# Designs tried in a protein design run: peptides against a protein of PDB entry 6O8C. Part 40

Target 1, 262 residues: chain A of PDB entry 6O8C
Amino acid sequence: VGLRYEKISLPKIHPRYDLDGDASMAKAVTGVVCYACRTASTLLLYQELMRKGVRWLVELVKDDYNETVHKKTEVVITLDFCIRNIEKTVKVYEKLMKVNLEAAELGEISDIHTKLLRLSSSQGTIESSLQDISSRLSPGGLLADTWAHQEGTHPRDRNVEKLQVLLNCITEIYYQFKKDKAERRLAYNEEQIHKFDKQKLYYHATKAMSHFSEECVRKYEAFKDKSEEWMRKMLHLRKQLLSLTNQCFDIEEEVSKYQDYT

## One batch from the design tools (peptide; aimed at target 1 Y17 K198)

Design b2_p20_4_s4 (made by RFdiffusion4, then SolubleMPNN; from b2_p20_4, 9 letters changed)
Fold by OpenDDE base, seed 4:
Structure b2_p20_4_s4 (fold): chain B 262 residues (1-262), chain A 20 residues (1-20)
Amino acid sequence: as target 1 above (262 residues)
Amino acid sequence: DEELEEEFKRAEEEYKELLE
């Protein structure tokens, strides 16, 4: 799960003045930092897409929740209506029992009443479960998506742009080192400039790698881990909602068996 | 060569300080 990227490191930068070696080193550094820029862009894009996916999933689960609540409400209304009708029937038969009539039918109706009351009790459990789910989905709940806005890298961080600036500086030095190599030998002043540029190259490269590792990769990994955990929990919650919906259907089916007595 | 190495070390230290 997630994007695969290669672990990169800077080539060893030797302090020795060597026009051929320095040009080769600079080329390698340019390549590494270029890869870092591309990777940072890809990681950012992935996270942005995942954030969209997270928002989409939240809305989907909220819709599922609302549908479940609606179904539960429908069943409660039907069940309550059935209970009221059975209770009226029980009262009528109780009056008849005073004259020793319809004893068997009263027993059957009383049993149905008891079963309906049990079903009504189970609705309370479903309601509690739905309330729990609602609390988890609510702002500040355990399944809130606030982390998706906080964790990881964001376009506003300008990480890719910052790396690109460093890459540009490094590339410029690389091209100069390529020219220096072609000269085979530099005058004293040019040699000093080369040495200073090599120091600048080192600085820019180190800064780029640190920024890439700490601000791009590390944050991405944190985002990835959190997203995976959250996603598993959300999918589990969705299964719970489906289970509750099925329980409502089961209750509705059971109630339908007793509608002939109402 | 040694001087350049020291300059690199100094540059690295300066960068670390900037990160603090």
Scores: peptide ipSAE 0.029, ipTM 0.628, DockQ to the pose 0.146
OpenDDE base, seeds 1, 2, 3, 5: peptide ipSAE 0.019, 0.025, 0.019, 0.024; ipTM 0.503, 0.598, 0.594, 0.608

Design b2_p20_5 (made by RFdiffusion4)
Pose (drawn by RFdiffusion4):
Formats: C-alpha cells, sequence, structure tokens
Structure b2_p20_5 (pose): chain A 256 residues (1-92, 99-262), chain P 20 residues (1-20)
C-alpha cells in the first residue's frame, strides 16, 4: 500500500500586483510546501523503517534455518544410530529364523528415511545460498533504491520552505500597510517572483526526487517480498519434513 | 521484551508495506 497522502499542487499565482491577493497567495503556497515537506519526511521514515525491518526479518529466517538444521542433524544421529541397531553386524550363512521378516519392513522405511534425508540437505543448502550475504535474497535493492538520510532531501525542502515562509510573513506586513512606498512596492513585486520560484523548485524536487524514488523502492519491496514468502514456505516445508522424520523414528526407537 | 515488540512491529510493517 505505502503511505496514503493527498497530492496537493501549488495554486495559480496571479500576476497582478495586489497586496491582499499576494498575502492570501503566499499563505496558500506556504501551506502546500509544508504538506509536501512533511509528507517528504514520512516517506523517508517508511523507507528507513522498511530497511530496518527487512534486515531484521532476514536474520530471523536465518534463525528459523539454524533451528531446522539443528534438528536435522539432531535426528540423523538417531537414524544412523538406530540403523546401527537393526542393520549392523548384529542383526543379519544359511538362515531361516534369523530376523529377515516383519522387522525387515522397518529397516526398509529407515533406509528410505535416511536417503530421503539426503535431498533435504540439498534443498536446505539451496536456501542457505539465498539467505547468504551475496545470494539472490540479499537486501541489495534496499540500499540502492529510494532516498536516504544522507540525501538530505527533507532539509533541502526545508531551506526552500524557509525562504517562502519569510516572504509570506513579509507579505502579511505589506497587506497591513494597504499601500507600499515606491521602492518597497518594487521589492515586494520581486519577492513575489522569488516566492514562486522557490515554491515550484521545492514542489518539483518533492515530485522528481522524493516520491519518484520512494515508489521505486516501494515496487522493489513488493518484488522482494514475493521472493521472501516463497523461501519461507520452502524452509517451513523442510522443517515439517524433519518433525515428520523425528515422529516416524521416535516410533521405531522403542523396540523389543 | 521491548525489543521483541519493536521487532514484531517491524515485521508487520514490512508485510503491510509490501502489499499492493
Amino acid sequence: VGLRYEKISLPKIHPRYDLDGDASMAKAVTGVVCYACRTASTLLLYQELMRKGVRWLVELVKDDYNETVHKKTEVVITLDFCIRNIEKTVKVVNLEAAELGEISDIHTKLLRLSSSQGTIESSLQDISSRLSPGGLLADTWAHQEGTHPRDRNVEKLQVLLNCITEIYYQFKKDKAERRLAYNEEQIHKFDKQKLYYHATKAMSHFSEECVRKYEAFKDKSEEWMRKMLHLRKQLLSLTNQCFDIEEEVSKYQDYT
Amino acid sequence: EAEEEEAEALEEFVFSFAEP
């Protein structure tokens, strides 16, 4: 979804010299830039938080991985150990009652369990190579896409907002005077141009730098999330597959 | 306990942010 904010544009700046109109205009412009500035700050927060989260979530899946491998090895030292019971030089030269019967069916399941465990390790390694730092789930898009604190985009907007704010405040004063001396009128007319210049610059900066880069980060995260859930589903299937093996071995562990 | 709550909130935020 991303941040739901309203897209607010600069009002039309009429060219006449009008102290009442210019004051009202400057106030409206300052407001739009504040909204743009404040919105630009939240976009940066959502990115910075998203990055802190993705970093953390990747490490958590690594814990879910280590937890699974810790049981896969924990169970193998039971399979290889209980196979060493019913399938060692102790169990099974002509013989007819030497145990080749109904227990041989369990030895068969345990052989298929030890072998099927083989490809578990093959798939388990494949996900480790994706969780690895250089793998295809590395959060490299996270540091490339979108804006950063080092970009100083908010403070850059803030510098322009200050210019615009100072002018608006002066335009209030001018409106109060109802008439401006000669030189002051000319200065006011120039400041009106400066105000428009600063505002369009701040607005276009918000659009082409903050929002454009934010949306690019947003789409890269939706792409990365699909890869993440896809890997988490696979790792989970490998975890359940182990508990299954633990379950099917904990039955045969108790013999007579 | 506070760090765990923050981490859970970040996980939920990542899921929500990544939704179309």

Design b2_p20_5_s1 (made by RFdiffusion4, then SolubleMPNN; from b2_p20_5, 11 letters changed)
Fold by OpenDDE base, seed 5:
Structure b2_p20_5_s1 (fold): chain B 262 residues (1-262), chain A 20 residues (1-20)
Amino acid sequence: as target 1 above (262 residues)
Amino acid sequence: SSEEKLRKELIELVFKFSEP
């Protein structure tokens, strides 16, 4: 997943003075750098949209977390209440056994008490897991979205604008080379200017391609890779939250079976 | 437009993420 772009390279620039060849070369260079500008803009847009998406996902997962915490808290309260009631019942039966009551009923209640205590112990594990998740989502945590602000290209970098400036310079030279071609032969001074402009064209083109590759494409790819990794981790985290929620429901259901004994 | 395609892709990604 990601934007597909073609790997572009500059055409070979021949050192030989050739009005027809130079015009054709300049046209090709203009096309390549124009493509770079458009691509850079598209890559920037992609990243900005992804940043918005990341922020949205973080809020969604935080909501899921809060719901899970709420459910866990509810279950803990219910479970603790049930345990207290069973403990009271056990104490009553223990007192009655001193008066020769059937040991069978006490045994059953005691078994229930033991089961409830086990469930209570499992709540500690759920709590620790929730704390871990919270730490991971917190600022500075492993799943913090700080990377989205640091990685990639940003509008403030003005990469597209910088490329556009270079494109304008290149385009100007291209149009001049079209005129030169139409002249078929240049005077000595004009020829020297043409040669000099060809060097400028090369310089601008090289600068544009380097900037595009190093500041646009490379950073975009880094952003993309980090985003994919982060998304996988967030997906896993969400699954963990769902698992914890289900565990809470399971405990609640089990506790409900024993409420009739309280 | 490229923007619309990107938005669609993002939406699809979000939906995929929201699916258990």
Scores: peptide ipSAE 0.029, ipTM 0.704, DockQ to the pose 0.121
OpenDDE base, seeds 1, 2, 3, 4: peptide ipSAE 0.028, 0.026, 0.029, 0.030; ipTM 0.704, 0.665, 0.697, 0.700; seeds 1, 3, 4 fail the geometry check

Design b2_p20_5_s2 (made by RFdiffusion4, then SolubleMPNN; from b2_p20_5, 11 letters changed)
Fold by OpenDDE base, seed 1:
Structure b2_p20_5_s2 (fold): chain B 262 residues (1-262), chain A 20 residues (1-20)
Amino acid sequence: as target 1 above (262 residues)
Amino acid sequence: SSEEKERKELEKLVFEFSKP
């Protein structure tokens, strides 16, 4: 789950002035920071896509919830109708028993009535479960998607752009170091510039790596962990909704068996 | 194990749906 990326580190930067070594080091640094920039972009894209998916999934689950509520309501209406009809039948048979009719049929109908009342009682449990699910999906509920907006990295953070700026500075120094290497020997002033540029390179590289690790990777990992937890909870909730739907169908089927007596 | 597999599949679905 989530994007895999390689752990990156800066090469060792030697303090000694060495045109060949400095060019090689600068090349390596450029590569590392380039990878960081690309990785940051990919991590950002993943998070943005996940946020869209989270919003979509919330709406999907809300639709599932509404369908379940509708089905429950339908079953309640059907069950109540069946109960009322059975009660009428019971009253008729009670009157007939006073005239020496066999009690066997009344006993059977009374048993059906008892079973229907038990089914009606189970509707209360289903209702309570639906209310719990609704509360979890509500604004501020345990399954609210507010975390998706708060956690991780965002385009507004401009992390990729910031890294790109640093990469550009590093790349410029790298190309200069390639030229310096080609010259094989620099005059005093150019040597001093080279040394200063090496310090700038180190500064930019360190800044880039710190920014990447602390502002991109760490926040991404936090987002990923929260997303995984939230997804598990949403999956479980969907299973609960399915279970409740199935219970409604089971009740409806059971009621249908008794409709012949009404 | 099965729940984890289903979770991963759900995450995949969310990601795929969100692709431009």
Scores: peptide ipSAE 0.018, ipTM 0.506, DockQ to the pose 0.075
OpenDDE base, seeds 2, 3, 4, 5: peptide ipSAE 0.016, 0.016, 0.018, 0.017; ipTM 0.458, 0.474, 0.445, 0.503

Design b2_p20_5_s3 (made by RFdiffusion4, then SolubleMPNN; from b2_p20_5, 12 letters changed)
Fold by OpenDDE base, seed 1:
Structure b2_p20_5_s3 (fold): chain B 262 residues (1-262), chain A 20 residues (1-20)
Amino acid sequence: as target 1 above (262 residues)
Amino acid sequence: SEEEKRREELIKLVFEFSKP
């Protein structure tokens, strides 16, 4: 979803000299650019928050990965130990069979051995999955967070400050136009100054809106889209890790059933 | 820890903002 903001546009600027109209127009322009400044600030803050979140999520997922690897390793050790013990038991029973002991117990132990070997084979699949996840999390991997540093707007861009400067210029002209309106009629020189200021107002306003649209909004939208995509992928990866962890627990539980035979 | 809590809170916030 991201942050909601209203699409803003400049009011129409009439070329005709009109003290009342010009004051009203200047007021409207001031309001629009003021909104742009505030919005740009909010969008920047959102992105900075998201970048922090991305970094934290990366660390979290790395921790999850390490825990899963640890659990997998533990299970492998336990399973291998159990297999070795069962193999020893099988050998003992084979020797006993030569002395006319019942074959039923040997059959059961052999079946257990076969089951344990099957469990051992599944470890390869888990390992491959972990390697895939590791590759995706590695630098340059598909889940790298380099985009977070590249996409969007940054404090170093000084977009808010640039817009604020333009807003200050616009506001100054607006206040002058309020004064001009109060005078009802201007002398020739003051009228010319008013006209020039109106042109300056237009220039500053246009520059502000272009900057806001192209350097703030557009980049924010790109960042938002990229972040959503990345976040979805990271969530899925976490689910995969959880699945692998559960598989390890399942194997451990199964192995525990056969420990009585060792 | 407080750091973990802040981390989790931030993650939750990020996910909330990432919802379509």
Scores: peptide ipSAE 0.027, ipTM 0.551, DockQ to the pose 0.707
OpenDDE base, seeds 2, 3, 4, 5: peptide ipSAE 0.026, 0.018, 0.020, 0.023; ipTM 0.551, 0.546, 0.574, 0.537

Design b2_p20_5_s4 (made by RFdiffusion4, then SolubleMPNN; from b2_p20_5, 9 letters changed)
Fold by OpenDDE base, seed 5:
Structure b2_p20_5_s4 (fold): chain B 262 residues (1-262), chain A 20 residues (1-20)
Amino acid sequence: as target 1 above (262 residues)
Amino acid sequence: SSLEEERKKLEELVFKFSEP
């Protein structure tokens, strides 16, 4: 799950002045920082795609919730209607019993009434569960998607651009070191410039790697972890909604069995 | 791609992400 990337490290930078070694080192550093730039871009893209996915999933779950609420409402109306009809029937039979009619039918209807009342009581539990789900999905709730906007890296951070600037500086030094290598020997002043550029390369490279590690990789990993946790919770919530929907259907089916008596 | 196709792709992505 998630994007795999290789852990990268800078090559060792030797303090010794060596035109061949310095050119080779600079080439290697350029490669590493180039990889960091590409990786940062890929990680950013992945996060943006995941954010879109999160938003989509939230909408999907909200739709599921609304459908469940609608179904629950229908069932409540049907159940209440059935209860009222049965209650009317019970009253009629009670009046008839005063005239010595068979108690057996009244008993059956009374039992149905009791069962319906039990079903009605279960609606309260469903309602409570739906309210809980609603609260969790609401702004500020436990399943709010605010984390997706806060965590990770964003295009506005300009991390890739910042790394690219550093890469450009490093690449320039690398090209110079390649030229220096071709000269085989530098004059004193040129040698001093080379040494100074080597230090610059070191600083740029270190800055690039620190930025990559701290601002790109670390934040990405945090985003990934939070996204995984959130996703698991959302999947569980969706299952809960499905369960509640099924309960509503079960109640409706049971009520339908008694509609013939009304 | 249609919005529906994008949704399907996102769904697949989300699914793959959630079920490693």
Scores: peptide ipSAE 0.022, ipTM 0.569, DockQ to the pose 0.568
OpenDDE base, seeds 1, 2, 3, 4: peptide ipSAE 0.025, 0.021, 0.020, 0.020; ipTM 0.672, 0.629, 0.600, 0.615; seed 1 fails the geometry check

Design b2_p20_6 (made by RFdiffusion4)
Pose (drawn by RFdiffusion4):
Structure b2_p20_6 (pose): chain A 256 residues (1-92, 99-262), chain P 20 residues (1-20)
Amino acid sequence: VGLRYEKISLPKIHPRYDLDGDASMAKAVTGVVCYACRTASTLLLYQELMRKGVRWLVELVKDDYNETVHKKTEVVITLDFCIRNIEKTVKVVNLEAAELGEISDIHTKLLRLSSSQGTIESSLQDISSRLSPGGLLADTWAHQEGTHPRDRNVEKLQVLLNCITEIYYQFKKDKAERRLAYNEEQIHKFDKQKLYYHATKAMSHFSEECVRKYEAFKDKSEEWMRKMLHLRKQLLSLTNQCFDIEEEVSKYQDYT
Amino acid sequence: SEELEEAVELLEELAEKVEE
């Protein structure tokens, strides 16, 4: 979804010299830039938080991986150990009652369990190579896409907002005077140009730098999330597959 | 800690959107 904010544009700046109109205009422009500036700050927060989160979520899946491999090895030393019971040089030269019967069916399941465990390790390694630092789930898009604190985009907007704010405040004063001396009238007319210049620069910067890069980060994250949930579903299927093996071995462990 | 909780909520919301 991303941040739901309203897209607010600069009002039309009429060219006439009008102290009342210019004051009202400057106030409206300052407001739009504040909204743009404040919104630009939240966009940076959502990125910075997203990145802190993706980093953390990746490490958590590594814990779910290590937890699973810790049981896969924990169970193998039971399969290979209980196979050493019913399938060693102890269990099974002509013989008819030497145990080749109904227990041989369990030895068959345990052989298929030990072999099926083989491809578990093959798939388990494949997900480790995606969770690895250079793998195809590495959060490299996270440090490339979007804006950063080092980009100083908010304080760049803030510098322009200050120019615009100082002019608005002066335009209030001018409105209060109802008439401006000669030189002051001219200076006021120039400051009106400066105000428009600063505002359009701040607005276009907000659009082409903050929002554009933010949306690029937003789409990269939606794409990366699909890869993540797809891997988490696979790792989970491997975890359940182990508890199954533990379950089907903990039955045969108790013999007579 | 609070920043991480907010980051996890954002990821949960993104995961829900992708699942839909």

Design b2_p20_6_s1 (made by RFdiffusion4, then SolubleMPNN; from b2_p20_6, 8 letters changed)
Fold by OpenDDE base, seed 1:
Structure b2_p20_6_s1 (fold): chain B 262 residues (1-262), chain A 20 residues (1-20)
Amino acid sequence: as target 1 above (262 residues)
Amino acid sequence: SSELERALAILEELFEAVEK
């Protein structure tokens, strides 16, 4: 799950003044930090896309929820109507039984009435379950997308831009070290500048790697973990919702069997 | 729409990963 990236590390920076070694080191550092920039950008894009996907899925599930609620309401109306009709029939037969011995038919209708009442009782459970689902999808609920806005990295953090600035500084030093290498020997002042730039390169590189690890990778991993947890819960919710939908259809079908008695 | 498609693809991958 998520993007795969390689763990990167800076090459060892030797304190010794060495034009060839310093140029090679600077090249390697540039490559590593460049990779960090690209990776950070990719990780950011992934998270932004995931956030959009999460929002989409939440809306989809909300639509499904509303449809289920509508179906449930329809079934309740139908069921209540059927119950009322059966109750009227029961009353009629009870009156007739006082005059004639027609107990067998009354028994059958009474059994149907009992079955319908059982189905009606199940509606309470369905309603409670739907309310639970609604609460979970509502703002502040466990399945709300609030986490997606809080976790991970965001464009407003400007992490990629910050890394790019550091990369630019490092690249500039690398190009200078390449030139220095070509000179083979530097004058005293140029040598001192080279040494100073090497320190700057170290500083920039370290800062870049720390920023990448702490502000990009770590936060991305946290986002990924939260997304996985959220998706598991969402899947479970969808299964619950589907089950409730099926229950509504089953009840409707059962009620339809008794409509001829109404 | 293309961005949404990419988002859905990522979401689908996540879905498949946790479903199994």
Scores: peptide ipSAE 0.328, ipTM 0.882, DockQ to the pose 0.906
OpenDDE base, seeds 2, 3, 4, 5: peptide ipSAE 0.327, 0.324, 0.326, 0.326; ipTM 0.882, 0.880, 0.882, 0.881

Design b2_p20_6_s2 (made by RFdiffusion4, then SolubleMPNN; from b2_p20_6, 10 letters changed)
Fold by OpenDDE base, seed 2:
Structure b2_p20_6_s2 (fold): chain B 262 residues (1-262), chain A 20 residues (1-20)
Amino acid sequence: as target 1 above (262 residues)
Amino acid sequence: MEDLEKALKILKELEEKVLS
């Protein structure tokens, strides 16, 4: 998955002076570099869109996190309230026991109290997990989107513009070579210019291809790899968050069973 | 709006790739 592009290479540039061959070669070079320009633009756009998506997803997960924190807080309040009520009941029964009343009910209430305390202890683990998630989503965290700004190509790099400049130079030479071809034969001075332009075309083309490969394609691939890694971690975090949410609901449900005793 | 839609599509594709 990701943007698919074709691997491109420059045609072989022969040193031989050949008006027909040089025109054809120049045409081919123009085509290749043109493709590089378009591809670079497409790759850039893809990355920019991905960056927007990453930011969106981070915000979405943060919202989910906040909802989970809210739910956790609600459960803590409910649980604490229930514990306090049970403790009051326990105290009452303990006083009654001192006057030789039946102990059967005290045992049941005491067991409930113990269970509630266990539930309360689990809140610490949930809190720690939430804190971990928060830290990972925070600026500088492992799941922050800072990588998206560091990896890949950016508009500020002006890669497309740089390639376009080279393409323009190449295209100009190509058009001249077409004219040269049409002349069938060049005067000595014009021939020398043609040869010189051919060298220029070579340098422009090689520069374009190296720039495309090293500054566009390579960085794009790195960005893609990083994005995949990030996405795996993010999805895992989302699962963790969902698990924590469910734990909160489970605790709430458990507490509700004992509300009749409070 | 349009960019966001495109972005989400890209994200979805990435998600599918990661989950596969």
Scores: peptide ipSAE 0.393, ipTM 0.906, DockQ to the pose 0.927
OpenDDE base, seeds 1, 3, 4, 5: peptide ipSAE 0.391, 0.390, 0.392, 0.388; ipTM 0.905, 0.904, 0.905, 0.904

Design b2_p20_6_s3 (made by RFdiffusion4, then SolubleMPNN; from b2_p20_6, 9 letters changed)
Fold by OpenDDE base, seed 2:
Structure b2_p20_6_s3 (fold): chain B 262 residues (1-262), chain A 20 residues (1-20)
Amino acid sequence: as target 1 above (262 residues)
Amino acid sequence: SEDLELALKILQELFEEVEK
């Protein structure tokens, strides 16, 4: 899951003054930091897209939830209506039983009534489950997408831009080192500048790598882990919701068997 | 949108991975 990227590290920076070596080193550093910039950008994009996907999925599940609630409500109405009609019938037959009539029919109707009441009781459980799902999907709930806004890297962090600034500085020094190399020999002042720039390069590169590792890669990985956890929970919730929907349909079907008695 | 399509692809990959 997630994007694949290569682990990067800075080349060894030798302290000795060497125009050829320094140019080569600077080139390598430029390449590494350039890769970091591109990778950071890609990781950011991935996370932003995932956030959109998460929001979409939440809305989808909410829609499914609402449909299930609607179905449950419909079943409750039908069931209650059936129960009321059966109860009326029971009362009529009970009156007849006072004169010892229609005993067999009363037994049958009474059994149906008992079954319907059991079905009605199951609706309470379904309702509780739906309420639980609603709470989990609500803001602040366990399945809310708040994590997606908290975890990972964000455009507002300006990570890519910060890295790009460092890359620009590094690149500038690299090109200067190429020129220095071409000169084959530098005057004292130019040599001192070269040494100073090499130190700058070191600091820029180190800062870039630290920023990339700590603020980009680490946070991305945390985001990825959180997304996986969240997705597992969402899938479980969807299964629960589907189960509840099926239970509603099953109850409706069973109630339909007794409609002839009402 | 293109972004949504990409998002869905990413989500699908996550979905498949979690279901393994």
Scores: peptide ipSAE 0.248, ipTM 0.859, DockQ to the pose 0.918
OpenDDE base, seeds 1, 3, 4, 5: peptide ipSAE 0.247, 0.246, 0.247, 0.243; ipTM 0.858, 0.858, 0.859, 0.857

Design b2_p20_6_s4 (made by RFdiffusion4, then SolubleMPNN; from b2_p20_6, 7 letters changed)
Fold by OpenDDE base, seed 2:
Structure b2_p20_6_s4 (fold): chain B 262 residues (1-262), chain A 20 residues (1-20)
Amino acid sequence: as target 1 above (262 residues)
Amino acid sequence: DEELEEALKILEELFEEVEK
């Protein structure tokens, strides 16, 4: 997944003075650098959109987390209430047992009490898991979106603008080379200017390509890799959260079976 | 709003890739 772009390279620049060849070369260079500008812009936009999406997803998961915490709290309250009621019942039956009455019923109630206590202990594990999730989602946590702000290219880098400036310079030289070609032959001074411009074009083009590859493409790829890694972790977290939610519901259902005894 | 929609599409694509 990610934006598909073509690998680009500059055409071979021949050192020989050739008005036709130089015009053709300049045209090709213009095309390549133009593509680089457009691609850089697209890559930047993609990253900016992804950053927005990441922020949105984090907030969504936080909301889910809060709902799970709320549900867990409700279950704890219900469970504790049930335990307290069963404990009261146990005490009553223990007193009756001293008189050798209703011993069988006491056994049943005691078993329920034991089961409820086990369920209560499981809530501790759920709590610990929720705390872990919270820490991971918190600023500085392993699932924080800090990477999205650090990795990749940013508008503040002005990469597209820098490339555009270089493209403008190259384009200007290209148009001059078209004119030179149309003249068929240049005077000595004009020829020297043409040669100098060719060198300038070379420098601008190489600078553009280096900037594109090192500051745009490479950073984009790094951003993409980080996004994939982050997404895997986030998906795992969501699965964990869902599991915890289901555990809460399961406990609630089981507790409901014993409410008739309270 | 439009930007968010596009962002969600990108996320969806990423989601699908990671789940595979």
Scores: peptide ipSAE 0.203, ipTM 0.836, DockQ to the pose 0.922
OpenDDE base, seeds 1, 3, 4, 5: peptide ipSAE 0.197, 0.199, 0.204, 0.202; ipTM 0.833, 0.835, 0.838, 0.836; seed 4 fails the geometry check

Design b2_p20_7 (made by RFdiffusion4)
Pose (drawn by RFdiffusion4):
Structure b2_p20_7 (pose): chain A 256 residues (1-92, 99-262), chain P 20 residues (1-20)
Amino acid sequence: VGLRYEKISLPKIHPRYDLDGDASMAKAVTGVVCYACRTASTLLLYQELMRKGVRWLVELVKDDYNETVHKKTEVVITLDFCIRNIEKTVKVVNLEAAELGEISDIHTKLLRLSSSQGTIESSLQDISSRLSPGGLLADTWAHQEGTHPRDRNVEKLQVLLNCITEIYYQFKKDKAERRLAYNEEQIHKFDKQKLYYHATKAMSHFSEECVRKYEAFKDKSEEWMRKMLHLRKQLLSLTNQCFDIEEEVSKYQDYT
Amino acid sequence: EEALEEMEEAYEEEEEEKEE
């Protein structure tokens, strides 16, 4: 979804010299830039937080991986150990009552369990190579896409907002005077140009740098999320497959 | 840029009216 904010544009700046109009215009412009500035700050937060989260979530899946491999090895030393019971040089030269019967069916399941465990390790390694630092789930898009604190985009907007704010404050004063001396009128007319210049610059910067890069980061994250849930579903299927093996071995462990 | 030009033209017209 991303941040739901309203898109607010600069009002039309009428060219006439009008102390009342210019004051009301400057106030409206300052307001729009504040919203743009404040919104630009939250966009940076959502990115910075997203990145802290993705970093953390990746490490958590590594814990779910390590937890699973810790049980896969924990169970193998039971399969290979309980196979050493019913399938060693102890169990099974002509013989008819030497145990080749209904227990041989369990030895068959245990052979298929030990072999099926083989491809578990093959798939388990494949997900480790995606969770690895260079793998195809590495959060490389996270440090490339979107804006950063080092970009100083908020304080760049802030510098422009200050220019605009100082002018608005002066335009209030001018409105209060109802008439401006000669030089002051001219200066006021120039400051009106400066205000428009600063504002359009701040607005276009918010659009082409903050929002554009933010949306690019937003789409990269949606793409990366799909890869993540797809891997988590696979790792889970491998975890359950182990508990199954543990379950089907913990039955045959108790013999007579 | 066009908005700045319109401002300049309006201010020049106001100066000419004042001179007249």

